# Ledger of designs, part 111: peptides against a protein of PDB entry 5EFW

Target 1, 141 residues: chain A of PDB entry 5EFW
Amino acid sequence: TTLERIEKNFVITDPRLPDNPIIFASDSFLQLTEYSREEILGRNARFLQGPETDRATVRKIRDAIDNQTEVTVQLINYTKSGKKFWNLFHLQPMRDQKGDVQYFIGVQLDGTEHVRDAAEREGVMLIKKTAENIDEAAKEL

## One batch from the design tools (peptide; made by RFdiffusion4, then SolubleMPNN)

Design b1_p25_7_s4 (from b1_p25_7, 15 letters changed)
Fold by OpenDDE base, seed 3:
Structure b1_p25_7_s4 (fold): chain B 141 residues (1-141), chain A 25 residues (1-25)
Amino acid sequence: as target 1 above (141 residues)
Amino acid sequence: MEEEKELLEKNAEHAKKFLEKIKKL
């Protein structure tokens, strides 16, 4: 399938369902987070958060969902085994032809440290481009 | 919580149907 060919860390969520659950996850995302597909489908992505995850950053993500806007942030996330990683995260709405939000696309770029300056700009460009590719691939849905 | 379990089951079924649709692309 077109979506399965995208070798990037991403999820698709459905804000029209209670608690905005994950409805699709890439193989790379599963490998990164150490979860099986069965463990994460139907769940809200908040299971990636932990003790050192900044609550103010999480609120920015929540606000973007509530306002149906895009957001780009960096936050600490945790794998199933409890390993911490820095997640350069981009979220954007997937809209229908009428402009109504159908889904959210979440793209993750993982690293061992918080990225700054040129590395941050490069990462942001990458994850935004990935999100656009996913949006295009999912137009047939 | 039982309500949470029911929600997860419903959402998982929706996700499964979505995945099956994607697999046909």
Scores: peptide ipSAE 0.172, ipTM 0.706, DockQ to the pose 0.903
Fold by OpenDDE base, seed 2:
Structure b1_p25_7_s4 (fold): chain B 141 residues (1-141), chain A 25 residues (1-25)
Amino acid sequence: as target 1 above (141 residues)
Amino acid sequence: MEEEKELLEKNAEHAKKFLEKIKKL
């Protein structure tokens, strides 16, 4: 599929279902997070959070979901094995033809360090562009 | 816990169906 050709770390979630579960995860995302698809599908993405995940940043994500808006943040996430990584994360709503939110697209850029300045701007541009590509690819849903 | 499990299973089934739909694109 066109969507499967997007070799980026991303998920699609369904806010219309209880607890906004992941309904699609890219192969790259599974590799990054060290989970199987079966372990991911149907779950809220909060399993990526851990002790050092900033709760205020998590709240920003939650607020964006609740308000049906996009957000871009950096936060500590954890792989299945407990490995920490910095996640430059972008989330945006996927809307239907009526403008109603049907899904959320979450794109992850992983790194060993918090990115700043030019590197952050580049990363943000990349993950936003990726999200738009996913949105376009998923229009047939 | 049981209700949560049932909900998770339902959501997982929905997700699987979605995945199958995506695979057909």
Scores: peptide ipSAE 0.166, ipTM 0.689, DockQ to the pose 0.868
Fold by OpenDDE base, seed 1:
Structure b1_p25_7_s4 (fold): chain B 141 residues (1-141), chain A 25 residues (1-25)
Amino acid sequence: as target 1 above (141 residues)
Amino acid sequence: MEEEKELLEKNAEHAKKFLEKIKKL
């Protein structure tokens, strides 16, 4: 499928269901996070958070969901085995032809370090472009 | 809670149906 061809770390969530659960995850996302598809489908993505995850950054994500807006942040996430990684994360709404939000697209760029300057700008450009590609691919759903 | 489990199961079933739609693309 078109969505399956996108070899990037991403999820699709459904804000119309209780607790905005993950309804799709890319194979790359599963590999990054060390979870199976069965372990994460139907769950909120907060299971990636841990002790060093910044609460204020998490609030920015929550606010974007509530306000149906896009957001780009960097935060500490954890794999199933407890390994920390820096997640350059972009989230944006997927809208129907009427302009109503149907889903959210979340794209993750992983790294061992917090990125700044040119590297951050490049990463942001990449994850935003990826989100747009996913939006286009999902219009056929 | 049993209600939480039931909700999780419902959401998981929805997710599975969505995946099946994606596989047809």
Scores: peptide ipSAE 0.147, ipTM 0.682, DockQ to the pose 0.867
Fold by OpenDDE base, seed 4:
Structure b1_p25_7_s4 (fold): chain B 141 residues (1-141), chain A 25 residues (1-25)
Amino acid sequence: as target 1 above (141 residues)
Amino acid sequence: MEEEKELLEKNAEHAKKFLEKIKKL
């Protein structure tokens, strides 16, 4: 199915650093976006945005970061070569033992089309589960 | 589904290792 062909990947960002830069990117994220690790580490993820990226959706992401909440959206992103893809994106804060936000986990499910209905629900469950797995792994540190 | 599980586990472990590295800096 289209969903089965969607690549799953993630980044970790540090909101305690200026402009909430990417501090970690999975290999699959690098492959998806066509960037090297060196090109993206330390950068804000907004470089994935382009002309057809919905600004209202971007604002939802920004608001979630500012409010230290989770958000799930779909938006157009662009690879380094300028290829568009639909990004089913989930972002959630990663908190320390005190409950303070240390990082954000951003999980991407990429596809050539906007997903709806059952496919969207399945994708959302998957990216949320991925985020939880990352969060749990971090708690063991 | 098993492949998916393995991918999730690998990604989580990768993140964990990185975070551990960050903690040491």
Scores: peptide ipSAE 0.156, ipTM 0.615, DockQ to the pose 0.037; fails the geometry check

Design b1_p25_8_s1 (from b1_p25_8, 17 letters changed)
Fold by OpenDDE base, seed 1:
Parts: C-alpha cells; structure tokens; sequence
Structure b1_p25_8_s1 (fold): chain B 141 residues (1-141), chain A 25 residues (1-25)
C-alpha cells in the first residue's frame, strides 16, 4: 500500500556533520535508488539529482534545511543507473531535548501521475504523518 | 501514539535508527 511504501522508504541525515550526510537509509530506499548502503552512508543526498531535476525545487529543499523547517516537494531523481523517477519527497527536522536540530528525516513516495493528481494531497498527508511518527520514535532512543 | 496503525512501522523505525546510530558511533 501507499502507507507501507512510505513507512519503508526513508532516510535520516545529520546536519551536525559536514554537508548533512545520510546516516541511515531504509532497505526500500536502497532498492529504489539502486545503491548499496555503503555507497550512500556518509553522502549528501544530492547524488539523486540530475539534469532534469528542477533547480527551484532543489532550492526549496535547501531553504528548508537552512531554516530548519519542513517541506514537501515533487522532483525528478535519478537511480544509480541513470533512470529517472518522480519523487514525492517530504523533509522535516528532528530536534533533541535541547531544542536543537539533531537530524532530518526524509520520506519518499512514488511521484508518478497517480500521486501527483488529485491524490497528491492525501499522499502528502500520509508522508507527513509517517515522518512525524518516525520523529517521535527516534526521540525515544 | 497518534495513530495505532503505525505501531509496527514505528517499532521497525526505532530498531533501525538505534542500529544506525550504533554503527555511526
């Protein structure tokens, strides 16, 4: 289901480390992007971008990170083999007990026509809810 | 928990995050 896909497809980044690298990637994310975990951990997620990735959308993501806010966007991403796919992407910060941003959680959904159409609002809602749940779960560790 | 439907996913997420943090330490 869409919910199951959201629950399985996410990354966690560490903005306290240089260039906000990925510190966790779910198995589904690795399968989607065609990378191994070793190839992804420690890297900034920008490797998913390519020639047809909208620069304005990328800037929205960058602004959200810099401003420590959440954002939901759709953008073209590329697999390791160069295959394009639409990514419905939600990003939000996770704060520590001091109130400082400790991690960012990134959740991905299939951004094809079905998701981009009238169902987009529902998909976005599910993504946000999943990200919030992951955030709360991570705070308990 | 806001939505009990996510209980299984939350458990998995907690386990994975803990494992990832341990590996990064």
Amino acid sequence: as target 1 above (141 residues)
Amino acid sequence: MENPEFEESLALARARVAEALAAAA
Scores: peptide ipSAE 0.198, ipTM 0.745, DockQ to the pose 0.063
Fold by OpenDDE base, seed 4:
Structure b1_p25_8_s1 (fold): chain B 141 residues (1-141), chain A 25 residues (1-25)
Amino acid sequence: as target 1 above (141 residues)
Amino acid sequence: MENPEFEESLALARARVAEALAAAA
């Protein structure tokens, strides 16, 4: 199985490029968001945001990128057709052998509804583990 | 990283970024 065919919703971004664009997207992510790979590559992921996306949550994501740390949040995102969905989102840096950040991995939970309590904790655990798996897969293949 | 799939995707993304910057200039 190739990296893009991993059955998880994820992207990889490059903070060393202007505006931290998406450089890799899984097939599942494309299906979820209703975009083609051509439409996604080279763009900042902010195109998923819309009127009901909480700006404070977006700032948390930006702060994590700036500080080169991980973050987990839930926010409203929009598909290409304008359909709203709740995105349980985890982002973490991908580091080289020197420990320097090269990329960021962003993972989205399969579910499109807002999750709470035990379901949220379970989802967070899942997407964090997924991010680690992607980190390893990207480096080993 | 020696992932050909990843490297190809990265190259495509970089090209798209370059095109966008050139078009905006």
Scores: peptide ipSAE 0.430, ipTM 0.846, DockQ to the pose 0.582
Fold by OpenDDE base, seed 3:
Structure b1_p25_8_s1 (fold): chain B 141 residues (1-141), chain A 25 residues (1-25)
Amino acid sequence: as target 1 above (141 residues)
Amino acid sequence: MENPEFEESLALARARVAEALAAAA
């Protein structure tokens, strides 16, 4: 399988380009968000945000990017058609062999509902593991 | 990265960014 065909919702962004645009997206992500690849490549992922997206949570994401750290949050996102969904989202840097950040990997849980307690913990473990797998796939495969 | 699929996607994204910057200037 190719990187795009990994059956997980994810994007890769490039913080070295203006406004940290999406440079890669999985087929699953496109299906989830209802956007085409052409519509999203080269754009910042903020187009997923909308009226009910919590600004404080968005700031946590921005801070993680600025500080080159990982973060895990839940936030309201919107599809192209305007449908709301809860996004359990994990972001982490992709580093080179010297430890310098080259890209960011963003992983979204498949579910559209807000998850709590045990379900949230399970989801977090899953998306973190997914991010590691994507990191490996992008670098080594 | 040494991944043709990734590199192609990256190249396209870079082109889009450059195009947007040129249009905004």
Scores: peptide ipSAE 0.421, ipTM 0.844, DockQ to the pose 0.582
Fold by OpenDDE base, seed 5:
Structure b1_p25_8_s1 (fold): chain B 141 residues (1-141), chain A 25 residues (1-25)
Amino acid sequence: as target 1 above (141 residues)
Amino acid sequence: MENPEFEESLALARARVAEALAAAA
């Protein structure tokens, strides 16, 4: 499909459903994480976390969801096979015309190492722009 | 949202959530 074939790693979640499950995932996200679409739809994205995932960073993500705000962090995630990767992650709400949150967009930029300085700034700019593009694409008739 | 591909994925996810809830009940 058009939205699924966007060549970026992203998911859309529904905070109005129990446990804020993934309701949409790009093909790239499935390739990155090594999961099938059937395995992840309807599940909370916490299955990407593992032993070395920083709990304080996870709490920042949880707080953003609870407060209906955006957040950008870097955290260790794991593929289905157990491979670790650094995830430069951006999350932001998708709002309706009245400003009410309907969904969240999560964008992932994977890397072998924690990024800093210019590389981090460039990555943040990219994933934020990607999130905006996804927001527009998802709402397009 | 009014994107057909999005809506289809949403429907599938909602169905799976419902199944999980039913299994847990």
Scores: peptide ipSAE 0.415, ipTM 0.842, DockQ to the pose 0.555

Design b1_p25_8_s2 (from b1_p25_8, 13 letters changed)
Fold by OpenDDE base, seed 2:
Structure b1_p25_8_s2 (fold): chain B 141 residues (1-141), chain A 25 residues (1-25)
Amino acid sequence: as target 1 above (141 residues)
Amino acid sequence: MSNPEFEESLELARKKVKERLEAEK
């Protein structure tokens, strides 16, 4: 199975390009967000944000990128048609052999509700494991 | 990374970024 066909919602971004654009997206991500690959490649993922997206949560994501760290948050995102969904989102850097950040992996677990407690813990474990799998798959020869 | 699918996507994204930047000028 190819990287884009992994049945998880994820993108890879390039912080070395202007505005940290999406450089890769899974088919599942496109289906979730209702965008085509052509519409999202080369764009910053902020197009998923909308009126009810918490700005403080967005700042946490921005800080993680700036500090080259990982972060896990839940935030309201919007599909192309304007449908809201709760996004349990995990972002982590993809590093090269020297340890330098090359890309970021963003994994999205979609839901109609804000998940808490055991459900949240399970979701966090899932998206973190997914991110690690994507990291390995992307680096595969 | 050496993944051909990844590299192809990256190349397309770079093209899109360039096009956007040129359009903004």
Scores: peptide ipSAE 0.590, ipTM 0.909, DockQ to the pose 0.585
Fold by OpenDDE base, seed 5:
Structure b1_p25_8_s2 (fold): chain B 141 residues (1-141), chain A 25 residues (1-25)
Amino acid sequence: as target 1 above (141 residues)
Amino acid sequence: MSNPEFEESLELARKKVKERLEAEK
């Protein structure tokens, strides 16, 4: 659909379903991770983690989901073929009119290398803005 | 940047995933 074709790496998950599965993924995300849409829909995004993924960083993500807050981290992820890449990742809740969490938006930076300093700050601003744009687009006028 | 079509697509996506998960249960 039109949503999948947004030229950003992102997924939407549903914490109201068992194990907070992915319910939507952009084409760019599929290209980045080397998975098909069928392979990832209905699954928790933890399949991207591997041996060198920092456990403390993963815990930060889990805590943010549990506490229904946003978080921005950088961690090692793995493609389907086992290729490592650095994922500058931003996650935030999507809330309804009552303020209840309906979904989570996860945005990944395009780059596959670790970034620091000005490059990291720029990347963080970009993925946060992307998440906000997705959130706004999902709301009804 | 609100898009009613986007919201409807999310609801449909959720429904499809939910149905599949229930069927595989």
Scores: peptide ipSAE 0.285, ipTM 0.814, DockQ to the pose 0.226
Fold by OpenDDE base, seed 1:
Structure b1_p25_8_s2 (fold): chain B 141 residues (1-141), chain A 25 residues (1-25)
Amino acid sequence: as target 1 above (141 residues)
Amino acid sequence: MSNPEFEESLELARKKVKERLEAEK
């Protein structure tokens, strides 16, 4: 299985490039968001945001990037066709051998509904574990 | 990073970023 074929919704971004663009996306992410790979590579992921996306939640994501930390949030995102969905989103830095941040891994829960309580806890555990697996996979030959 | 698939995607993204920046000038 290639990195793109991992059956999880994820992207990798490069904060060292202007505007922290998406540099990698899984097939599942493209299917979820209804965009092609050509449409999203090289762009900041903010194109998923829309009128009902909470700005305070977006700021939490931005702060995590600026501070080179991880964050987990739920926010409303929009597909290319304008369909709203709740995104349980986890972001964490990908570090090199020296410990310096080179990229960020963003993982989206495969469900499109808002989750709470036990379902939310399980979802958070899943997307965090997924991010670790992606970190390892991306560094392998 | 050593993953060939990742590196290929990164190179494509870098190209697109460069093209966008040039278009914005």
Scores: peptide ipSAE 0.589, ipTM 0.908, DockQ to the pose 0.561
Fold by OpenDDE base, seed 3:
Structure b1_p25_8_s2 (fold): chain B 141 residues (1-141), chain A 25 residues (1-25)
Amino acid sequence: as target 1 above (141 residues)
Amino acid sequence: MSNPEFEESLELARKKVKERLEAEK
């Protein structure tokens, strides 16, 4: 679809389904992670984690899901072929007008190195803005 | 800002994934 062709790395998950599975993934995300859409839809995004993924960082993501809050972290992820990449990751809930969480939006900025200082701040602003754009597009006014 | 077609696409995606997950169990 046209939505899948948005040139940003993002997924949408459904916390109302068992294990908060991915229900939507952009083409860019598939290219980044080297998976097909069929391989990803219906799965929890934890398949991107591996041996060098920091467990404390993963716990921060889990806590954000459980508490229905947003979080921004950097963590090691793995492609299907086993390639490591640094993922500057932003997650936030998508709420309806009643305030109930309907979905989560996950936006990824990939890199070969851990980003710091100005580069990190710029990346954070970018992925947060992307998430907000997706949220606004999906909400009824 | 609001995109009803996008919302419909999300709901359709949700439905398809839900059906797939139920079929696998």
Scores: peptide ipSAE 0.252, ipTM 0.788, DockQ to the pose 0.230

Design b1_p25_8_s3 (from b1_p25_8, 11 letters changed)
Fold by OpenDDE base, seed 5:
Structure b1_p25_8_s3 (fold): chain B 141 residues (1-141), chain A 25 residues (1-25)
Amino acid sequence: as target 1 above (141 residues)
Amino acid sequence: MENPRFEEDRRLAEERVRKRLEEER
């Protein structure tokens, strides 16, 4: 399976480039966020943040990148038109054959609502499974 | 090439980053 055929909300970022920019975004992610490929490629994903985005949650994401670990959080994000949505987000490193971090995979749950309890657990399982599928499909990168 | 769109998008991203760095200097 090629990356562009995965019908889920996700991005690939490159931590070896300055400010860990987006180097790939799925069509579903572009539809969700209302951006084009040309608008977001080469940018850090922080442009999705806004006034009501929790700064402590953003710090958890930053810490995971700096420590080269995975993290799962929910945070307020904004579309290009300024619409707020809840983003159940999973991030994990993609490692090369030597075990070094090559990229990060960021996966967003389908939908725009805050999820809790059993629905949150189900959503987390889904986005983690999606991240593993992306990692497997990206082994040729 | 198994991921032609990825390869294109990565190159575009790298070029955008390079351009930004040049403008910041």
Scores: peptide ipSAE 0.728, ipTM 0.945, DockQ to the pose 0.762
Fold by OpenDDE base, seed 1:
Structure b1_p25_8_s3 (fold): chain B 141 residues (1-141), chain A 25 residues (1-25)
Amino acid sequence: as target 1 above (141 residues)
Amino acid sequence: MENPRFEEDRRLAEERVRKRLEEER
């Protein structure tokens, strides 16, 4: 499966480049966030953050990147037009054959609302499964 | 399997990062 055929909200970032920029974004992600490919490629994903984005949650994401581990959080994000949405977000490292971190995979839940309890568990399961599918597809690169 | 879109986007991202760093100096 090619990455572009995965119809889910996701990005791939490159931690080996300055400031861990987005190097790929799915069409669904672009639609969700109201950005074009040209607007976001080469940028850190922090442009989705705004006034009501919890800074402690953002720090958890940063710590996961620095520690080369996975994290799952919910946070307020903003579209290009300034519309707020809740983002159930999963991040995990993609490793090469040597075991070194090559990229990060960031997956966002299809919905834009805050999810809790059973709905949150289902959402987490879905985005984690999606991340694994992306990781598998990326091995063919 | 080929991923031409990914290869293009990665290249574009790398170029944009480079240009930004050059402009910040």
Scores: peptide ipSAE 0.726, ipTM 0.945, DockQ to the pose 0.776
Fold by OpenDDE base, seed 2:
Structure b1_p25_8_s3 (fold): chain B 141 residues (1-141), chain A 25 residues (1-25)
Amino acid sequence: as target 1 above (141 residues)
Amino acid sequence: MENPRFEEDRRLAEERVRKRLEEER
């Protein structure tokens, strides 16, 4: 399966480039966020943050990147037009054949609603599964 | 190439990053 055929909200970032920029974004992600490919490629994903985005949650994401670990969080993000949405987000490293981090995979749950309890657990399971599918597809890169 | 879109987008991202760094100098 090619990356572009995965019909889920996701990005791939490159931590080996300055400021961990987005190097790939799915069409679904672009639709969700209201950005074009040209607008976001080469940028850090922090442009999705805004006034109501919890800074402590953002720090968890930063820590995961710095520590080269996975993290799952839910945070307020903003579309290009300024619309708020809840982003259930999973981030995990993609490692090369040597075991070094090559990329990060960021997956967002379908939809824009805040999820809790069983729905959140289900959503987490779905986005983690998606991340594994992306990781598997990316082995062909 | 099995992922031509990815390769294109990665290249474009790298170019944009490079350009930004040059502009900041």
Scores: peptide ipSAE 0.725, ipTM 0.945, DockQ to the pose 0.740
Fold by OpenDDE base, seed 4:
Structure b1_p25_8_s3 (fold): chain B 141 residues (1-141), chain A 25 residues (1-25)
Amino acid sequence: as target 1 above (141 residues)
Amino acid sequence: MENPRFEEDRRLAEERVRKRLEEER
């Protein structure tokens, strides 16, 4: 399966490039965020953040990238038009054959509402599973 | 190419990063 055929909200970023820019975004992600491919490719995903985005949560994301670990968080993001949404997402490193981090996979839950309790746990399981599927599909890269 | 869009998008991203770095000089 090609990456563009995966019908989930996700991005791939390249930590080997300055500021870990987005190098791929799914059509669903573009629809969710109201951006075009041309607008976001080559940019750090922080453009989704805004006034109500929790800075401590943002730091958790940064720490995970720096430490080359996975993280799952839920935070306020903003669409291009300025609409707020709750973004439950999972970030994990994609490693090459040598075990070095090649990319990061960021998977966002379908929907824009804040999820809690059992719904959050279910959402986390889903986006983690999706990330694994993307990682498997990306082995052909 | 197995993932032609990915290859295109990655290239475009790299070009934009490079351009931004040049403009910051």
Scores: peptide ipSAE 0.732, ipTM 0.946, DockQ to the pose 0.743; fails the geometry check

Design b1_p25_8_s4 (from b1_p25_8, 15 letters changed)
Fold by OpenDDE base, seed 5:
Structure b1_p25_8_s4 (fold): chain B 141 residues (1-141), chain A 25 residues (1-25)
Amino acid sequence: as target 1 above (141 residues)
Amino acid sequence: MENPTFEESLKLARERVEAELEERE
């Protein structure tokens, strides 16, 4: 289907399962984070966090999930080998026809550097558009 | 590794979640 062909960094999580685990990850996401699919499916995405990850930013993500809203943030994440990278991250709920949340879509910018001003605005627009494309593709499943 | 279908990926994730719960209890 169209969903599996999207060549962007993204995951889909299932809040109806214990601890909102990752249920789908793009190949690009695996390459970015240096994890295999077997290592991350069924796990909460918090394994990307580390010593320099801002806890206040993590709380914003948690609040968005709890409140079933979208959020866009930048935070330090870590690859499997322990390499730090800046993650411009957008999260939004995927709702069914009745309006109930089925999944969450998480999109990460391709870059690994902290972005500001025009570059940040451009990145935000890109990852939001990507999330919308994923949402539309998922409805075709 | 080839990107699995969404359905296949979801199934694998569910199986792993269930297995972890069974190991904890």
Scores: peptide ipSAE 0.611, ipTM 0.891, DockQ to the pose 0.496
Fold by OpenDDE base, seed 4:
Structure b1_p25_8_s4 (fold): chain B 141 residues (1-141), chain A 25 residues (1-25)
Amino acid sequence: as target 1 above (141 residues)
Amino acid sequence: MENPTFEESLKLARERVEAELEERE
């Protein structure tokens, strides 16, 4: 389907499963993070966090999940090899026809640098649009 | 890498979740 063909960095998580695990990851996401699909499916995405990851930002993500809202943040993440990168990240709930949350969509901007000002605004618009595309593609399943 | 279908991915994820729960018990 269209979902599996989207060439963007994204994951889908399932808050209805224990610890809100990743249930789908794009190939681009795997390339970005240096993990295999087998290593991350069924796991919470917190494995990307490390010593320099801002805990307040992590709490914003957690709060968004708990409150079933969207959030956009930029935080330090780590690849499997331990390489630090700046992750401009957008998270939003995927709702069913009744309006109930089924999944969360997490989209990461291409690139590993800290973006600011106009570049950040542009990146945010892009990853939000991507999230909407993923949401629409998922409805085709 | 070949991206699995959403359904295949979901199935695998669920299996991993279940396996992890069993290992922690």
Scores: peptide ipSAE 0.619, ipTM 0.893, DockQ to the pose 0.497
Fold by OpenDDE base, seed 2:
Structure b1_p25_8_s4 (fold): chain B 141 residues (1-141), chain A 25 residues (1-25)
Amino acid sequence: as target 1 above (141 residues)
Amino acid sequence: MENPTFEESLKLARERVEAELEERE
C-alpha cells in the first residue's frame, strides 16, 4: 500500500500495547538508526536515547503520548553504533473513525544536524506534512 | 524482514511483545 512506500524516516507505535512499542518502521528510519527491523519491532523507541539526550525533552514526548496530543521536539538520539545525531521529531496520534487513538506516528527529519531558525521551521513543516501523509496512507489499511 | 506490509510488521511486533511478556511472567 501507499504507507509502505513512503520514503521518509518514520515509525508507527501502538499505545494499546504494553510500553507503546514500535509496530512499523520505514526503511529510511532503519538506515538512519542503524538498527534492523527485527531489532526494534515490538520495542519502545527509548532505545534511541543516550547520555546526552535531554530528559526534559523526553518528558515532553511522554506527556504528549499520555495526553494523546502531538508534539514536535529536537533531541539527541543515538544510532546502534553509538553515533549521536540531532533528531527533529514530530509525534502525532493516529485516530480511528470514532476518534480514538489507535497508533502514534513518529517522523524524523532527514539529516542528523541540529537545525534552527528558518531551517527548523521548514523542517517542522516537512515532518508534519509527512505525518499527515502517513496518516492518510494508513486509512487504506 | 524486507519491505513488510504494515500488517506483517504489526503482527511481528505483537508477537514479540507477547513473547517478552511470557518470559517475564
Scores: peptide ipSAE 0.634, ipTM 0.902, DockQ to the pose 0.504
Fold by OpenDDE base, seed 3:
Structure b1_p25_8_s4 (fold): chain B 141 residues (1-141), chain A 25 residues (1-25)
Amino acid sequence: as target 1 above (141 residues)
Amino acid sequence: MENPTFEESLKLARERVEAELEERE
């Protein structure tokens, strides 16, 4: 389907399973984070966090999941090899035809640099648009 | 696995979650 062909950094998680594990990861996401698909499927995405990851920002993500809302943040993440990168991250719920939350979509901006001002605004627009594309593609499933 | 369908990916993830839960018991 169209979903598997989207060439952006993203994951889909299942909040109905214990610990909201990753159930799908794009090839670009795997390349960005240096993990294989086998290493991350069924795991919570917290493995990307490390010593310099801001805990308050992580709590914003957790709150959004718990409240079934969207959130956009920028935080330090770590690759498998331990390399730090700034992750402009957007998360939003994917709802079924009844309106119930079925999955969460997590999109990461291309690149690893900390972005500000106009660059950040552009990045936010891009990852939000990507999330909407993923949501629409999922309707084909 | 390479280029799995969403359904294949979901199935694999669920199996891994279940396996981990069984190991914790």
Scores: peptide ipSAE 0.629, ipTM 0.900, DockQ to the pose 0.505; fails the geometry check

